Peptides against a protein of PDB entry 7RZF. Designs and how they scored, part 73

Target 1, 358 residues: chain A of PDB entry 7RZF
Amino acid sequence: PFQEEHLKQLYKIVPIKDIRNLYVTFPIPDLQKYYKSNPGHYLGHLIGHEGPGSLLSELKSKGWVNTLVGGQKEGARGFMFFIINVDLTEEGLLHVEDIILHMFQYIQKLRAEGPQEWVFQECKDLNAVAFRFKDKERPRGYTSKIAGILHYYPLEEVLTAEYLLEEFRPDLIEMVLDKLRPENVRVAIVSKSFEGKTDRTEEWYGTQYKQEAIPDEVIKKWQNADLNGKFKLPTKNEFIPTNFEILPLEKEATPYPALIKDTAMSKLWFKQDDKFFLPKACLNFEFFSPFAYVDPLHCNMAYLYLELLKDSLNEYAYAAELAGLSYDLQNTIYGMYLSVKGYNDKQPILLKKIIEKM
Target 2, 358 residues: chain A of PDB entry 7RZF as posed
Amino acid sequence: PFQEEHLKQLYKIVPIKDIRNLYVTFPIPDLQKYYKSNPGHYLGHLIGHEGPGSLLSELKSKGWVNTLVGGQKEGARGFMFFIINVDLTEEGLLHVEDIILHMFQYIQKLRAEGPQEWVFQELKDLNAVAFRFKDKERPRGYTSKIAGILHYYPLEEVLTAEYLLEEFRPDLIEMVLDKLRPENVRVAIVSKSFEGKTDRTEEWYGTQYKQEAIPDEVIKKWQNADLNGKFKLPTKNEFIPTNFEILPLEKEATPYPALIKDTAMSKLWFKQDDKFFLPKANLNFEFFSPFAYVDPLHSNMAYLYLELLKDSLNEYAYAAELAGLSYDLQNTIYGMYLSVKGYNDKQPILLKKIIEKM

## One batch from the design tools (peptide; made by RFdiffusion4, then SolubleMPNN)

Design b1_p12_8_s2 (from b1_p12_8, 5 letters changed)
Fold by OpenDDE base, seed 2:
Formats: C-alpha cells, sequence, structure tokens
Structure b1_p12_8_s2 (fold): chain B 358 residues (1-358), chain A 12 residues (1-12)
C-alpha cells in the first residue's frame, strides 16, 4: 500500500519526555489470516532475543542500546508493520545508521540460516504456557477484548487464537523476512536533541518533527549489509517447562515448613503448596560462611564475588525468564542468599547451572 | 511441583 514516496523516510521527532528511541518500521502484508503460524511472532522472537549472539547483545556491547523489541503491529486496512524499537543511549543516538546496519546484518543472518522448526516449536510451547497460566483478566476488559477479536477469528478459536501456534510455515517466515529490506524502511528517531531543528508539527498531539528522505548512499550501505560473525541464532531454551503435573497434597502436609533434613552442614525445610495449586516452586538457599563478613575486606570480596557470579549467569538469565524462571542472588551478613522461583519442571537445570558457576 | 524449599547450608 505504501508508494515509493512513503518509503526510505527518516523522521526526527521531539518528545515531551526525555527519551531516546529508534523505530525501524517495515510495511508488511496483512498476516491476520496466518494467525495459526504467526510468522511475525517467529521473527519478533529472534530479532528481539537477548541471549548471546543476539542483535541486542551486540548493540549493548557497543554501548548504543539499552533495550530492544521486535514484532508486528497492526496497520491500516490490508497491511501491517514490522517494527524494531530500541532504547538509545546518548552514544547510540550518534550511531543510528550503524545500529540499523547491525539490524540488517542480523536479518541477513536469519536469511542465511533459514526458518528453524525448533524455534517455532519453542514459540509454540512458550505461548501455550502463557495461555495456560495467564493471569485472570478483569471480566469487563476481557469481554471487550474478545468482542474485538471476534472480527478476526472463528468463534471456536477466538479464545486460543492469539496464543496457540499450530502450523510451521517457513514460506511465510521467508515472505515476511523478504519485506525487511532497506528499500522498504521507515525510520523514526525520538530525541530532545532535535528541538529547534524541526519544521513540522503533528496535528493531533502537536509533536514537532522533521521528515527527510534517507540518502540513497545510506540505503545502499544497508542493502550491502554483510554477515556479521558476532550474530548467531540462539541456542535451544532448555528451561521451557513440559511437565505441569500438580502433585497431590500429602496427608501429613503441614501448614508450616517442616524440617526434613538436619545435619551439621545443612538444614532443609519443605512445605507443599496448599493454596495456589500451580506447577511452581520456590527454592531458597541461605549460605553461611564464617568469612563472609569477618572484616571490611572480606565483605568487599564477598560483594565482588557475587557481582562476578551474577555476570557469569547472564547467559542464562534471558532464557530462564522467557521460560518463567527467575533467580536472585544477594549478600547477607552471614554469607549469601540464593532464590530460584517459577515453574518447577526445569528449576533443577537452572539450579545446577548456578551451582556450577559458584 | 507446588512446593517451597528452604535450605541453610554451612560453608566451612
Amino acid sequence: as target 1 above (358 residues)
Amino acid sequence: SNYDIYAVIYLN
């Protein structure tokens, strides 16, 4: 639907708030009819990934970007947008062209690797988990939402259509990926640094902006994006739960934690959930060390140790979060506290990785 | 599933 005059445009926008954002937008076909495969979600998952070898990881390493989101958005009738949105640092604001180059390098990597069925399966599984354990929405809000989506989905599927993936369609993934090209790009940069440099005012909100054509040389630079060896597909997320069995309440279950192990080196308390009945668990570990806070030096060493430990676990943090797992590490006056929370099925895997880094 | 664990570990 966009003509050539609407593409390859740069918008410099002055915000009210002190924010720095970059929006890289591509017009794409209406994908509503393909909701069962949701190719835009597949691409959003990869482009928005935060693990090693991801677009965000590289842009963070350069100090240019804090956060990144990728995904499809509704457009006007008959088309949608795919948008990559990043929160820019002050330095990143000076490197927008290079940031976008890296985006196209990552997209080129996705083209080179081709659609991956295992990635689709992970998306399917994650969405199934999210659907199954979604928080209860307010009835009125939920009803309005359902009424809205009834226009897009069959009545029989309306409750699940937004969450459940059914079909792996590599052809549709490639089709969308083919639209993510420099010749189709619309760029918006949001920064107060454009104050006094704008020549237009938006009618609805009074937002000041400037519109410019992106130079052909810049478009060509992005078109010639090579494979950046720093970009890699994510590894399989080993933390995705598959077992959601709720164990029956034991006859001798106590309302309070029961001491189940008592040794010279450890004490263990156990409490079965009698209230929530979710396939979730909380693991809490208190480590006592006589050396942790014996003096200021040891205290500082313990602090540094924990910071290094946290840093070493960053490679797992995002994958765990996506899978509904979290961990917390804190210094205590007696040593260290570790908490692992979320779906119980893969908690042992995360716990093992934490312990291996310790 | 559906449980809480609390552990105290003494490090030497």
Scores: peptide ipSAE 0.250, ipTM 0.860, DockQ to the pose 0.777
Fold by OpenDDE base, seed 1:
Structure b1_p12_8_s2 (fold): chain B 358 residues (1-358), chain A 12 residues (1-12)
Amino acid sequence: as target 1 above (358 residues)
Amino acid sequence: SNYDIYAVIYLN
């Protein structure tokens, strides 16, 4: 366990590569025994969420952060860490205190709302899908992984323990949230801007760093983090598949796409999957317009249109991706191309949203 | 389920 002397510390680290990262670390109890409820995953899902009202959405809107990851990490025996890691912009490097304030505002929002069973259920469903349709790993890698996790899980559960959530434990979620406090924080900032400003060298890798105590005034600011009205819990993910039925191969199934509709305004080809037998589909749409590539102005307007369309779809992109759905929009010399890929069950919902924004 | 669709749409 970290003694009080190791808490409320700021580390300024010089990287080898030109990167700007912020690590906000909290010591937490060992949660390994709670794998059936996995409260760390619940919190990581919310803190790392990318949708509207998320921590990342606010930090991106300010131009301070590019990416955010939140989750539990193994420590030494008997304790873990909860880490929030962000990729900093140049401007974000100047606003680290404010970034961390926003982190605590989001955590305070999670405390105020309390544990949500529906969020747990979504995590459970997403993990179940990931487990069921996990790609075949290379046998050597898989056996080594299984051998490693045999120390943590019963033999009977070793294959499922990392994926299958079974128990909603709001008490454990609250317990972990109670550890995510300013008095328990360790902050590391990684930037080349600290070159020549360090006073210590790590013995193992020769990494140059400076250690400083975080001022009590800064800790108090973070402790007094109010509710920021911009932070909201995510909406329910409507893209999570529930139907995994695979239709039998038709007797007349062709190895090539068959033309099933031919009109003056549209052509449609269909091919049933004869190779993978997964509850997945690919929808590809090519739009032809005589105006798309007539002159540079029309080309630029078509480009701008697609950029605006993509921006308008950003609210759905993350939720769709979590659910194993993706879309692609591209300009072509004849117009535009749309692709929707992934689990077939909720593809019509995503396609409808795209078309409604068009 | 388990299919690919290719569509061409002509816009006026």
Scores: peptide ipSAE 0.216, ipTM 0.842, DockQ to the pose 0.789
Fold by OpenDDE base, seed 5:
Structure b1_p12_8_s2 (fold): chain B 358 residues (1-358), chain A 12 residues (1-12)
Amino acid sequence: as target 1 above (358 residues)
Amino acid sequence: SNYDIYAVIYLN
């Protein structure tokens, strides 16, 4: 158990590589017994969310952070950690205290909103999709993994325990959230800027670091984190597939794409998969315009248009990615290329969103 | 089932 002496500590660490990272770590109880509800995953999903109103979205808007990961990690026997890890910009390195303040503001928002069953349901559905379509692991690795987890899960649940959420436990979510407080924080900043400013060396790897107590004033500032109106819970993910029906192979299925529509304004080719039999599809659209590459001005305008379009679609990008959908937009010499890939069930929704922004 | 669609759209 971390004694009080190990809490409210700041570690300045010199990396070997030129990286800038911030780790905000909270000791939490061992949540392994709660695998059916997985409250740490629920919180990690929200804290690590990348959509509008997310912690990452705000920190990116400030120019302080590039990436953010939130989640539970295994610790030593009998405890776990909840860790928020961010990739810092050069500017972000100067604003670590403010970044952490924003983290606590977001955590406070989660407290204010309380546990949401619909968010749990989304996590459940996403995990179910991931489980159902999990790539076959290499037999040796899989066997070793199963053997390792047999100590933690009933034999009947070993295969599903990591993926299948079964129980919404708001009490456990609140319990974990209550551990995410400034008084329980351990902060590590990783930057080459600390070179020559360290006074300790880690025994195992020779990593140079400095340990400092976080000032009480800073802790108090984080404890008094207000609700930031920029933070919002994510909207429901409309891209989560629910229908995984595989259509039978048509008797007249051609091994090559067949032209199924030919008009003056469009041509459409269709190919049914005869090999993989997955509930996935690839939609490819090529837009031809005689003006796309006629001169440098038109080329630049087409480029700018596509950049603006991509920017306007950012609100859907993360939700689509979580749901196993992706899209790509590219300029071509003839116009524009659009691809939509992933589970077929909600592709029409994503495609509609893209078209509405065009 | 997994399928590929390729569409060409002519913009006037």
Scores: peptide ipSAE 0.250, ipTM 0.857, DockQ to the pose 0.745
Fold by OpenDDE base, seed 3:
Structure b1_p12_8_s2 (fold): chain B 358 residues (1-358), chain A 12 residues (1-12)
Amino acid sequence: as target 1 above (358 residues)
Amino acid sequence: SNYDIYAVIYLN
């Protein structure tokens, strides 16, 4: 929908709030008809990934970006946008060109690797889990949402169309990826640092902005983005649940935690869920050490240990979160607290990873 | 499935 004159543009926008954001936008075809394959979701999953070798991990390591989101957004009829949005640090605001270069390096990595069916399968499985265990929406909101969706989907599919992936379409992934090029880019930088440096005002909200053409030399730099060896595809998400079996309540199930193990070195309480009937569990571990908080040195060492442990677990944290698992690590006056929550199926895997890092 | 575990571990 955009003419060539509307591409390769930079917008400097003054926000009302003290925020620093970068929006890298690409016009893409209308993908609505391809909802069963959802190639934009596939690309958004990879571009927005937070694991090792991801775009965010690299940009965060440089101190330029705090958060990153990638995905398709609706436009007017007949087109969509693919948007990469990042929260910029103060330093990142000075390195926008380099940030975008890294984006194109990552995109180039995706081109080089090609579409991966296993990644699609993970997206499919994650969406299926999300659909199966979605919270109940308010009836009024839900009916209004469905009414809106009926304009885009068959009635039979309206309930599932947003969640259920059915078709791996590498051709469509490549088609969208081919639109993610520097020649098609629109860049918006949002920062209060542009206050008093704008020459235009947006008609609807009165937002002050400046529009500039991106220099051809900058476009060429992005076009010549090489394969950055720091970028890697994510590893398979080992935390995606596959077993959702809910065990029946045991006849001896107590309404309170029962002590099932009592030793000199450990106590274990168990309680079966009698309320929610979800394939979820909560594992709580309290570690007691006589050396915890005995003096300021030990206190600081315990704190440092947990910070290092958390840092060492970052590689799993995102994958676990995507799969509906979470963990929490805290210092206590007696030592350390660990909690693992979420779908029970893969909790042992996450727990094992945590213990191996301890 | 569907359980809470509470464990206390003493580290010497």
Scores: peptide ipSAE 0.237, ipTM 0.854, DockQ to the pose 0.775; fails the geometry check

Design b1_p12_8_s3 (from b1_p12_8, 6 letters changed)
Fold by OpenDDE base, seed 5:
Structure b1_p12_8_s3 (fold): chain B 358 residues (1-358), chain A 12 residues (1-12)
Amino acid sequence: as target 1 above (358 residues)
Amino acid sequence: MNYDIYAVIYLN
């Protein structure tokens, strides 16, 4: 429903809370009928990716952005939006034009690489895992949700439609990418810095804002976005589980953790799940060091070490999280605590990566 | 299978 006059607009919005956000919005066709291919999710996955060579990684490296979310949002009937939303730093607020340029550089990279079937397959696999091991929701909320989505999906598919991808449609991915252009952009900047600089008030909530046309020169700069060599497609996610086998409960399984290894250097306890029967595991490691808390210097060094270790693991953290794996690292008075949780299939891979960085 | 592993490692 946005006409040409509504495009290439900048909104400066005064928030109630002290927040700094940038919303870059593109009108797109209604993709609801393409739920089996979900091209908007494919693009959201890539644009919102947090791994090396991602849009977020580059914007973080510049100190401009803290978080980034990309994806399709429902509009009214017959149209949708693709929105890239970032949390801005104070410095980022001064570089909004450059941030958006980087967005278009990343989009240009996606155009240049073209649709990748392996990326679609990863999205498919991730969504299938999410569906298969979906937690129980509150019945009332779940029923209401299902009732709502019955308007959009066939009855036979109503439970699966939001999760199960079936069709790789590169043509639809390209179609959506073609809508992600500077001439089709709506920009909203949310900051208290606009207080007293607005000329309009929103009717319903009294939100103060200013609307401005984006200068043609700025649009042209974004249209001429080149390929930024820092942007790369993500690598394959090695943490996506493929084996969901649940081992039978051992006949001698104890209700408590059993000591299965006792050495001078290590003790190991094992507890098989006898309650949930999920293909998940919790690995907990306590590293004891007599030096961890001997004096303030050692304590601070142990803290610094852990922070550096966490930073070095950022490369894997996002991919692991997407795949339903998590890790936690904490300093203790005795040394260091490590936990690895999630689907058991790829936990050894994540654990190995962590240990190799230690 | 959900299993919990608890390991204590002594770093000398």
Scores: peptide ipSAE 0.251, ipTM 0.859, DockQ to the pose 0.778; fails the geometry check
Fold by OpenDDE base, seed 2:
Structure b1_p12_8_s3 (fold): chain B 358 residues (1-358), chain A 12 residues (1-12)
Amino acid sequence: as target 1 above (358 residues)
Amino acid sequence: MNYDIYAVIYLN
């Protein structure tokens, strides 16, 4: 385990690839025994959330960060890490201290709001869906994986332990949150901009780096992180499927799409699945407009319209993705194409939101 | 997949 001298350290690392990354790492207790509640997953879900009021949303709005991942990572036996990893912009590289301040502001928001049972329930439901409808894995890889995790879970639970949540443990969530403090932080910045500014070389890979203590003033600044009014808990994910019923195959089901509606303004084809029997559907819409491709100006306007539409839908995209829904919008020579795919239960909700923005 | 829907909509 890390001792006090290993905390509050900054590592400046020179990568081989042209990448800019920030790793903010906290030592945490071994949470393996708490796999049924998985408090690290709860916190990772919130800290890594991409919706309005999220940490990522704010950092993106500043132009500092492209992507963010938060979660627990296995350490050695008896301890783990919680890591917040971000992909930095060039501007973000200049604002690392402020980025980390925002992280602590978000963590402070989580402390202020306290553990939310509804968030746990969403995580539970999402994981249950992921387990139930997980893709087939290659047998060799799957067997090796299962053999590995047999060291951590009871035999009777080995297939479900990584997915199924059973217990809401607010005490454990608070315990982990209490470890996410500036005094416990280890920071690594990865950038080519540190080339020629390092004084150490890693033994195994020859990675050049510099290690330095984070100034006490900076630690205090992070410790005094206030509540940032931009940060909010996510709203409930309305796209989480609850109905997984497979509709019975119609007696007259055709192997090809059947035309079920034919009007002057619309045509509709329907094909029932006769092969996969999953609670999923594909909705495909082609919108025809005589103006979409009439000249270069209209073509560019149609393109711009679609880009703006996509941008306006970003608020729903993440929540839909988490729930196993996706959409695609494309320009065509005739107009535009919309596809909505995934679990059929909540597709109408997503479709409605798309159409309302159109 | 449970079903596929294909729709063509003409916009005036």
Scores: peptide ipSAE 0.230, ipTM 0.847, DockQ to the pose 0.705
Fold by OpenDDE base, seed 3:
Structure b1_p12_8_s3 (fold): chain B 358 residues (1-358), chain A 12 residues (1-12)
Amino acid sequence: as target 1 above (358 residues)
Amino acid sequence: MNYDIYAVIYLN
């Protein structure tokens, strides 16, 4: 485990690739024995959330961050890490201290709100869906994985332990939150901008880096992180499927898509699944417009329209993605293509929202 | 806008 001398350290690292990343790492206790409650997953879900009022939403609005991932990572036996990783913009690289301040403001918001059982329930439901409809893995890889995790879980639970949440443990959530403090932080910034500004070389890979102590004034600034009114807990995820009923195969089911509607303005083909029997659907829409590709101006306008539409859907689409729904929007030479895929139960909700934004 | 909408729906 990291000792005190390893805490409150800043690492400036020169990458081989042109990447800009920030890693904010906290040492945490080994949570392996708490797999039934998985407090680290709860916190990772909230800290890594992409919806309105999330940490990522705010950092994106400032133009500082492109992506954010939060969660527990395994260390060695007896300790773990909680890591918040962000992809930095060029501007974000100049505002790392403020980005980390916002992280602590969000963590402070989580402390102020306290553990939410409904959030745990959503995580439980999402994981249950993921387990129930888990794809087949390659036998060799799967067997090796199971053999590995047998060291951590009872034999009877080995298949379910990584998925099924059983216990809401607010005490453990609070315990982990108490470790997410500025005095326990390790910061790594990865950027080519540090080239020629480093004084150390890593022994194994020759990675150039500089290590610095984080100034006490900066630590104090983070310790005094106030509640930022822009941060809010996510709303309930309306896209979590609850109905998994598979409709019986129609007697007249065709092996190919059948034309079920033909009008002057639309054609609709339908095919029932006769192979997989999953509570999933694929909705594909092709919109034809004579203006879509008539000239370079219209082509660019159609492109910009879809980019703006996607941008307007991003925060909303995240909740759908968590629930196993996805959408795709593409320009075509004839117009645009929309696809909605995933669990059929809540697809109409997502589709409606997309169409309302269009 | 005159749109021709072609929809292919696969329901499982």
Scores: peptide ipSAE 0.133, ipTM 0.649, DockQ to the pose 0.118
Fold by OpenDDE base, seed 1:
Structure b1_p12_8_s3 (fold): chain B 358 residues (1-358), chain A 12 residues (1-12)
Amino acid sequence: as target 1 above (358 residues)
Amino acid sequence: MNYDIYAVIYLN
């Protein structure tokens, strides 16, 4: 679709909303026929990862980026795009060239490490869990979605094609990585700071923009991206559930929580699920402290403590969320509230990590 | 097993 003249272009775009975004776009082949291996999803998982040694972690540490999304997007039949999109800080808007350099350093790291079968297996397992325990959708929306995807997948696989991975194809991963090069890049920067500095108007929506060729010296800088020692592949996700056993409902199960422990220092209520029969649980903890809300100083100290605790747990939060686990920490007038929700199999691991950080 | 646990813990 894009000829050489359409590559190595920079677009400066004026938004309606006060937003700062960077889009780094690569034309790639149509990957639709490879849905069983989904090499674009593999790369999106790694490039979009939020854990230690990730692209986002490094860009956040520099104060340049708030959020990052990486993945394939549909074009027309016969071609797709791989897009890395970031939400820019005000400082990040001044360092776009350096941000893109870091993107190419991360991509170079992926080339150096090569395709990892264990990463594919984690993606496969995560998607299989998501499919197996998918929530019910509104019939109208679901039917419309299925009708749309029938154009892309066999009828027999239409329900599974977006989820179930079957084949590890390192050759296809390498093929897509080979397209993620500086000579194949299209860059769009979205910011109000370009107001009054544009020379073109988009035909359909009236969006003001400027188009410029990226200088050859900048392309060469990106081509010479070295290995940045701060970038690492993620560790294995310990929160991926493997046990989905549902225990039988107890004969004496009550529709209400039962008090199963009562001591001077703690009370514990338990309720077995009698409605949904999913391998999920909700753990709720209320911590009482006479000091939590005694005065404004203690209240602010309790707030600060929870913010620091959340910050210290951030490294686990993303991996847990990918695996269908979540936690919530809140201040109460009596102390603190902790909630852990999701698949019950790995909840003890997440809970232990939270308690060890408290 | 889908279950709800509610625990109250008193901190001294």
Scores: peptide ipSAE 0.184, ipTM 0.818, DockQ to the pose 0.802

